Peptides against a protein of PDB entry 3OGK. Designs and how they scored, part 198

Target 1, 307 residues: chain A of PDB entry 3OGK
Amino acid sequence: ATPDRLSRRFPNLRSLKLKGKPRAAMFNLIPENWGGYVTPWVTEISNNLRQLKSVHFRRMIVSDLDLDRLAKARADDLETLKLDKCSGFTTDGLLSIVTHCRKIKTLLMEESSFSEKDGKWLHELAQHNTSLEVLNFYMTEFAKISPKDLETIARNCRSLVSVKVGDFEILELVGFFKAAANLEEFCGGSLNEDIGMPEKYMNLVFPRKLCRLGLSYMGPNEMPILFPFAAQIRKLDLLYALLETEDHCTLIQKCPNLEVLETRNVIGDRGLEVLAQYCKQLKRLRIERGADEQGMEDEEGLVSQRG

## One batch from the design tools (peptide; made by RFdiffusion4, then SolubleMPNN)

Design b1_p26_8_s3 (from b1_p26_8, 12 letters changed)
Fold by OpenDDE base, seed 5:
Structure b1_p26_8_s3 (fold): chain B 307 residues (1-307), chain A 26 residues (1-26)
Amino acid sequence: as target 1 above (307 residues)
Amino acid sequence: SLSPREKRMKKLDEEIAKRREERERE
């Protein structure tokens, strides 16, 4: 479809999702003329799609200028922006979005590649937004953002229900978790094992409604922090956990209400047996080939049991 | 350059290796 044809056919469009072509080396081998640029679409949005409130770009090239144009064109009418596996922008583009779209509810940059100039975008979001429901920059590398801004967002955004972050030290997020009273989903962070202090994370207090969780680099020593609310867990992401087969078995046994599990092949046949035995409400299982197997291509096995 | 996903997986591999080495030294 072309941008012009879309606006002519659907002038009252409220939601747009664009997908770029998947390439094996998408971030390294984007040809200039493959049609993966959002620029012509942003132009069309700005001129002709005046009711658009939700934008999802997947595997697209997005410049700061594109983001700035989009931000100014939609302003407070923009409720959702998802930059899913996109590239080509910097944190200046993000700053423009949060500056002009003050009522944004969903902001996603998951698996996007960008240049980080500063942490101003998150600070601006913290200072002016009270509408945020979903914040997701999972699998990104931000080094210049402040966990204090995340805490401020949690305090000011009462409807905040899902937050996915990069490699924040989990202990720096204590204030965030205390403020995020309605949080249901958290993914990311970084658990850093300290052999000299095995109880480093035992005093972490999670939001009371937390039921969807994925902690990065969680090992068997940190895993017990989940036990007090394991029966409440509905979704568990163990893709980036440091759990062995037996650790998986231990945790799964404590999660009888688990509906979604994402993990690596390290779960093994034994872990799958335990899963079948204890998790009768399981709806979705994703097993990825990860670090534990040298040399095989990442086959995403999605097993959906439709009962 | 590695994708964000590839970078994350690389970090995971490094962390797994590190923790294995630490356990073997005890």
Scores: peptide ipSAE 0.466, ipTM 0.887, DockQ to the pose 0.633; fails the geometry check
Fold by OpenDDE base, seed 2:
Structure b1_p26_8_s3 (fold): chain B 307 residues (1-307), chain A 26 residues (1-26)
Amino acid sequence: as target 1 above (307 residues)
Amino acid sequence: SLSPREKRMKKLDEEIAKRREERERE
């Protein structure tokens, strides 16, 4: 579909989702004529889609200029922006969005690739937004943003229910968790094991309503921090956890209300058996191949060389 | 260049390896 045809057919469109080509194609030289650029769509939004409040770009090329145009065109009417696996923009584009769209409720940049110039966008969001419900920059690399701004967002945005972040040290988010009283979902962070301080994370206090979580690099020593509220957990993202099969069994057994599990093949048959036994409400299971299998292939390769 | 997902998986692999080495030293 062309942008112009969309506006003609649906002048009162409130929500738009555009999907670019699958990931495998994103690494190839995208021809200039490829429908992967949001520019023509942003132009159409700006000119003809005056009721649009939700925009979702998936696997598209988005420039700072595109974001600036979108921000200015929709301003406080923009409630949702999802840059899902997008590329081509910098934090300047994000700054434009949060500067002009002060009532944004959902801001997502999950798995997007961008150039980080500064942390001003998050600071601006923290200072001016009180409407945010969902903030998601999971699987992104920010080095210049402040966890204090995240805390400020939590304090100011009473409806904040879902936050997914990059590799923030989880201890830097203590203030955030205390402020985020209505938070139901948290993914990301970084648990950094310290052999000299095995109880480094034992005093973490999570929001009382937290029921969907995915802590990155959580090992068996850190896993007990979940036990006090494991019974209320409905979704677990263990894809980036450092749990072995037995650790999975231990955790799963404590999560009888688990509905969604994402993990690696390390869960094994034993973990699946435990899951079936204890998690009767399970609706979705995602098992990804991780490096754990590469190690097994190398071991099998070593065994094949010894035989 | 690695995708964000690939970068994260790489970091995960590195962390797994690191922790295995640390456990083997104890």
Scores: peptide ipSAE 0.464, ipTM 0.884, DockQ to the pose 0.618
Fold by OpenDDE base, seed 1:
Parts: C-alpha cells; sequence; structure tokens
Structure b1_p26_8_s3 (fold): chain B 307 residues (1-307), chain A 26 residues (1-26)
C-alpha cells in the first residue's frame, strides 16, 4: 500500500503499524522505494491523517526530521509511538517527540539503534509528562540518561505500568521502584555480582503489583530477591539472566502462575520438565539459542579435531 | 555494526565468562 492510498481510503485512521523488511535485507541496498523509510508515511500522516493517535514503525529507517515532523503534526494527540527495531535517528528526534507530544502514553524504542547526543529527552519527559503508561527502551544503550529522571517519571505518571530499560545498575533504580507504585512490568537493569557483598541486592524493594519481570545479568545469588513475590510472577524474561539449568528449575518451581517464559536453551530438558510440572498456566514459551552453546560447540569442535 | 540484539548477547557472553572466571578462583 502507498501512503496516499491509505489516507484516501482511511482518512479517520487512528492506528498505523508499518513493517519494514527484515534487517538482513537492510544490509543490501534497500532501494528507496522498498518501504524502508518512514518519510513518505510521516508526510502523509502530517497532511491527511489528523486522527492518528498510534504509530508503530517496525524495522524502518527513521530520521530526526521524520520524528520532528510527526511530533509537530500530531502533538498532544499522539498517544503511542513505537520505534521497534528502527534506525537512523538520534536523541534529538526523541527530544522532539517528548517536547511536542506531552500526553504520550506509550513510548517504545526497543532494539532500535540510534546516536546518543545527550539525556535531554528523558529529562524533558520527566519534567512535562504525566500520562505515560509504557516506557520501553529495552535492548538500547543509553549512557547519558539519568535514573533520577526515571524516578521523576514514576512519581508524576500515576498510570505507569510497564517500564523496560537498558543497563542501569539496579541499585540506582531504588528510587524509581519506590515511586512506581502501579508498575506491573519491569525489564532490564543490570545486576552486578560482588563476591565481597553477596547480599547487596537483597534489600531491593519492588513495586507490589510487579508480575512481569526480566532482570539482566541476574545470577543464582541474586535470584532469591524474586522469591518473596515469585508466586505472583506471570511473565519472566530470562534471556539475559545468568542462570544455569538447576537455577531455572529452582526459580520455575516458585512461579506456579507463570504464563510467559522467555529463556535460552540452557533451561534444558530438565528445566522444561520442571516447567511442565509446576507451571500449569503457561501460555507462551520462547527458547533462544544463547552463547552457552557456542562454548559447547567449540568444545565439540576441539574434540572432533582430536579424533 | 552489531545490532542491538547482537550487542546485548555479546555483553551477556562477556558477563558469563567473567563470572565463570570468578567462580573458578574461589
Amino acid sequence: as target 1 above (307 residues)
Amino acid sequence: SLSPREKRMKKLDEEIAKRREERERE
């Protein structure tokens, strides 16, 4: 479909989702015409789609100019922006969005690649937004944003229910968790094991309604922090946890209400058996091959060279 | 350049390796 055809057919469109071609194809010269750029769509949104409140770009090229145009065109009418696996923008584009779209409820940049200029976008969001429900910059690298701004967002946005972040030290998010009273989902952070202080995370207080969780780099020493509320956990993201098979078994046994599990193949057959035994409400299971196998393949490769 | 996913996996691998080394020293 072309942008112009869309607006003619659906002038009152409220939600738009555009999917670009898979990234594997982006390394090959994506012809400008192959729908990889959002620019023609943003132009059409700006001119003709005056009721559009939700925009989802997946695997698209998005420039700062595109974001600026979109922001100014939709302003406080924009409720949802999802930049899912997008590229081509900087934090200036994000700043434009949060500056002009002060009533945005969902802001997602998950797995997007961008140039980070500063942390102003998150600060601006913290200073002016009270409507935010979902903030997701999971699997992104922000080095210039402040955990304090995240705390401010939590304090000001009473409907904030889902937050996914990059590699913030989890202890820097204590204030955030305290402020985020209605938070149901948290993903990201960074747990950094300290042999000299094995209990450094034991005093973490999570929001009372937290039931969807994915802590990055959580090992077996940190895993017990989940035990007090493991029975209320409905979704676990263990893709970036540092849990072995036995650790998986231990945690899974404590999560009888688990509905969604995402993990690596390290769960093994034993973990799957335990999952089947204890998690009768499981609806979705995602198992990815992780680097844990690369070590075994290298060992198998070494064994094959000795034969 | 590595995708965000690839970068994340690389960091995970590095952390796994680090923690293995630390456990082997104990």
Scores: peptide ipSAE 0.473, ipTM 0.888, DockQ to the pose 0.599; fails the geometry check
Fold by OpenDDE base, seed 3:
Structure b1_p26_8_s3 (fold): chain B 307 residues (1-307), chain A 26 residues (1-26)
Amino acid sequence: as target 1 above (307 residues)
Amino acid sequence: SLSPREKRMKKLDEEIAKRREERERE
């Protein structure tokens, strides 16, 4: 599809999702003439798609200039921006988005590759946004952002329901969790085992509505922090957990209402048996071949349980 | 350059290795 054809056919378009390169080519040098650049689409949005409130770019090249143009063109009308597995931008582009789009509800940069200049974008978001519902920079590397800004966002955005972050020390997010009273989903963080302090995380208080969870580097020693609300858990992301097969079995047995599980092959046949036995509400299972299997290519096995 | 996903998996492997080493020292 061409941008001009889209605007002619759908002048009142409210939501746009563009998919770029196939997965195998996502990080390969995209030839300049490849439809992977968002620039022509951003131009069309700015000129002709004046009702557009939701934009999802997947596996596309996005420049700071593109983001700036989009931000200024849509301003407070932009409710959703998803930069899903995108590349080519810096935190300056993000700053432009949050500066101009003060009523944004969904901001996603999951698995995007970018250059980090500073943490100003998150600070600006914290200072001015009260509308945010979904914040997702899962599987990204932000080193210059402040957990305090995340706490401020939680305090100011009463409709905040889903937050996925990078490798924040989970204890630095205590204030965030206390403020995020309506949070239903959290992924990311970092649990860092301390041999000298085995109960380091035992006093961690999660939001009361939390039911979708993926804690990074959670091992068997930290796993018990979930037990008090395990029956409430509907989605688990264990892709980056440090759980062995037996640990999976232990946790799964405590999650009878589990609907979605994402994990690595370490779950094994035994874990799958336990899953089948205890998780009767399971709708989706994703098993990735993890790093613990030396040498096998990541074959994403989507096991759809056909009921 | 590694994808964000590949970087994350690499970090996971490093953390697994680290924790194994720590357990072996106890």
Scores: peptide ipSAE 0.466, ipTM 0.888, DockQ to the pose 0.573

Design b1_p26_8_s4 (from b1_p26_8, 14 letters changed)
Fold by OpenDDE base, seed 2:
Structure b1_p26_8_s4 (fold): chain B 307 residues (1-307), chain A 26 residues (1-26)
Amino acid sequence: as target 1 above (307 residues)
Amino acid sequence: MLTPRQRRQARLDELIAKRREEKELE
């Protein structure tokens, strides 16, 4: 479909989702006319889609100019912006969005590639937004944003229920977790093992309603921090955890209400047996192949096709 | 250039490798 045809057919469109073609491995090989640029769509949104409140771009090229135009055109009417696996913009584009769209409820940049100029976009969001429900910059690398701004967002946005972040040191997020009283979902962070301080994370306090969780680089020494609320966990993301088969078994046994599990093949047949025994409400299981399989000489850690 | 996903996977692989080395030294 062309942008022009969309507005003619659906002048009262409220939600738009556009999917670009899979990126060739090299950004430099993207033909100019492959249809991956959002520019024509942003022009159409600005001119003809005056009721649009939700925009989702997936695997598209998005410039700062595109974001600025979108921000100014939709302003406080924009409730949802998802830049899913997009590229071509900088944090200046994000700053424009949060400056002009002060009532945005969902902001997602998951797996997007961008140039980071500063942390002003998150600061601006913290200073002016009170409507945010979902913030997701999971699998991104921000080095210039402040955990204090994230805490401020949690304090000011009472409806904040889902936050996914990059590799923040978890201890820097203590204030955020304390402020995020209604948070149900958290993914990301970074747990860094310290041999000299084995109880480094034992005093970490999570939001009381937390039930969907994915802590990055969590090992068996850190895993016990989940035990006090393991019974309320409904979704667990272990894709980037440092847990072995036995660790999976230990944790799964403590999560009888688990509905969604995402993990690597390290769970093994034994872990799957334990999962079947203890997690009777399981609805979705995702198992990815990991590099950790190459070193496991012990056949016990491999999920056999004998399902 | 590595995608964000590829970079995150690479970091995970490095951490796994490091832990294996530590266990072999124990």
Scores: peptide ipSAE 0.507, ipTM 0.898, DockQ to the pose 0.625
Fold by OpenDDE base, seed 3:
Structure b1_p26_8_s4 (fold): chain B 307 residues (1-307), chain A 26 residues (1-26)
Amino acid sequence: as target 1 above (307 residues)
Amino acid sequence: MLTPRQRRQARLDELIAKRREEKELE
């Protein structure tokens, strides 16, 4: 479809999802004529899609100018922006979005590649937003944002239910977890083993409603922090956990209400057997294969290659 | 140029390797 055709056919469009780049060219240079740039779409949104409240760009090239134009065009009417595996922007573009779109509910930039200039975008979001429900910059590399701003967001956004972050030290998020009273989903962070302080994470207090979880780099020594609420866990992302087969078996036995599991082939046949035995509500199983891991495929799950 | 996913996977692989080494030394 073309932007002009879209507006002519659907002048009252409220939600738009665009998919651009093929996987092989995700971060490669794409010719302008390929349609990988959001620019013509943003122009059309600005001019003709006055009711658009949700925008999802997947695998597209997005510039700061595009984000600025979108932000100003939609302002407080923009409820959802997803920059899914996008590239070409900086944190200045994000700053424009959060500055102008004060009522944004969903902000996603998962797996996007960008240039980080500062942490002002998250600070601005923290200072002015009270509507946020979903914040997702999972699998991104922000080094200049503050955990304190995340805490402020949690305090001010009472409808915040899902937060996925990069590699924050999990202990820096203690204040965030305390403030995020309605949080149901958390992914990311970083659990860093400390031989000198093996119990450093044992006193972590998670939000009471937390049921979808993916703690990055969680090993068997840290895994017990989940045991007190394992029975309420419905989704686990173990793709980036440091769990072996036996650790998987231990954890999944404690999660009888598990509905979604994402893990690596390290789970093995034994882990799959345990999963089948204890997790009767399982709906989705994703297993990524790693070159350094052993395991067999299960017919009940999707198997993909580890990147 | 590595994708964000590739970079994260690389870090994971490094950590796995490190933990295996530590376990072998214990």
Scores: peptide ipSAE 0.505, ipTM 0.900, DockQ to the pose 0.588
Fold by OpenDDE base, seed 1:
Structure b1_p26_8_s4 (fold): chain B 307 residues (1-307), chain A 26 residues (1-26)
Amino acid sequence: as target 1 above (307 residues)
Amino acid sequence: MLTPRQRRQARLDELIAKRREEKELE
């Protein structure tokens, strides 16, 4: 489909999702075809799709100019922007979005590659937005943003229910968690083991409604922080947890209401057995192959293909 | 350049390796 055909057929379009062609090295390869660039679509949105409130770009090239044009064209009418596995923009583009789209409810840039100039975009969002419901920059690398801005967002956005972040030290997010009273989902952060301080994270207080969780680099020493509310957990992302098979078994047994589990093959057949026994509400299971395969001399920790 | 996913995986792999080394010393 071409942008011009879309607008002619659907002038009152409210939601648009564009998917670029899967490419093995998408972040290193500039698409040779315009189908990989959002520019012609942004032009069409700006000119002809005046009711568009939701935009989702997946695996596309997005420039700062594209974001600026989109931001100015839709302004406060833009409710959702998802830059899913996109590339080509900088934090200036994000700044434009949050500056002009002050009523944005969903902002996602998960797994996107960008150049970080500063942390102004998050600061601007914190200062002016009260509508945010979903903020997701999971699996991104921001070094110049402030956890304090995230806390401010949580305080000002009472409808904030889902936040996914990069590798913030989890202790820097204490203020955020205290402010995010309605938060249901959190992914990311960074748990950093300290041999000299094994209880480093034991006093971490999570939002009361938290039920979808994925803490990065959580090991068995940190895992107990989940136990007080494990029964209310419905989704777990353990893809980037540092849990062994036995740790999986321990945690899973404490999560009887688990509906979604994402983990690595380290869960093993034993973990799957425990999962089947204790998690009767399970709806989705994702198991990825991870580096754990190189060190597991014991075949017992591998998910057998017989399942 | 590595994708964000590749970078995150690399970090995970490093942490796993580190923990294994620590257990072997224990």
Scores: peptide ipSAE 0.508, ipTM 0.900, DockQ to the pose 0.683
Fold by OpenDDE base, seed 4:
Structure b1_p26_8_s4 (fold): chain B 307 residues (1-307), chain A 26 residues (1-26)
Amino acid sequence: as target 1 above (307 residues)
Amino acid sequence: MLTPRQRRQARLDELIAKRREEKELE
């Protein structure tokens, strides 16, 4: 499909999702003939798709100029922007989006690759947005953004229900969690084990409605922080948890209302048995193969092909 | 250059390895 054909056929289009290059080439140079650049689409959006409120770019090249044009063209009419596994932009492009699109509800840049110049985009978002429902920069590497801005967003955006972040120290997010009263989903952060402080995280207070969770680098020593609300957990992302098979069994047993589980093959057949026994509402199970196979001397941690 | 996913996986692998080493030293 070409941009011009889209606008002619659907002048009142409200939602657009574009997929670029295949997963294998996600961060490689996109040949011009692949249509991997959003530029022609942004031009078409700006000129002819005046009712467009939701834009999802997946695996595309997005420049700061593209983002700036999109931001100015749609302004407060833009409700959703998803830069899903995109590349080619900097934080200046993000700044333009949040500056001009002050009523944005969903901002996603999950697994995107970008050049980080500063943390101004998150600060600007914190200062002016009150509409945000979903913020997702999961699996990104922002080093210059402030947890305080995230807290401000939580305080000002009463409809904020889902936040996925990079590797923030989880203790720096205490203020955020206290402010995010309606938060249902949180993914990311970083749990950093301290042998000298085994109870470092035991006093973490999570939002009362939290039911979808994926804490990064959570080990068995930190896992007990979930136990007080484990019964209300509906989705767990354990892909980046430091849990062994037995730890999985322990946690799963405490989550009888679990509907979605994402984990690594370290769950093993034993973990799957426990899952089947205790999680009768399970709807989706994703098991990724991880490096866990190289270190498990014991065959017990491998998911057998018989499943 | 590594993808964000690859970098995150590498960090995870390093942490797993580190924890294993620490357990072996105990």
Scores: peptide ipSAE 0.508, ipTM 0.898, DockQ to the pose 0.625

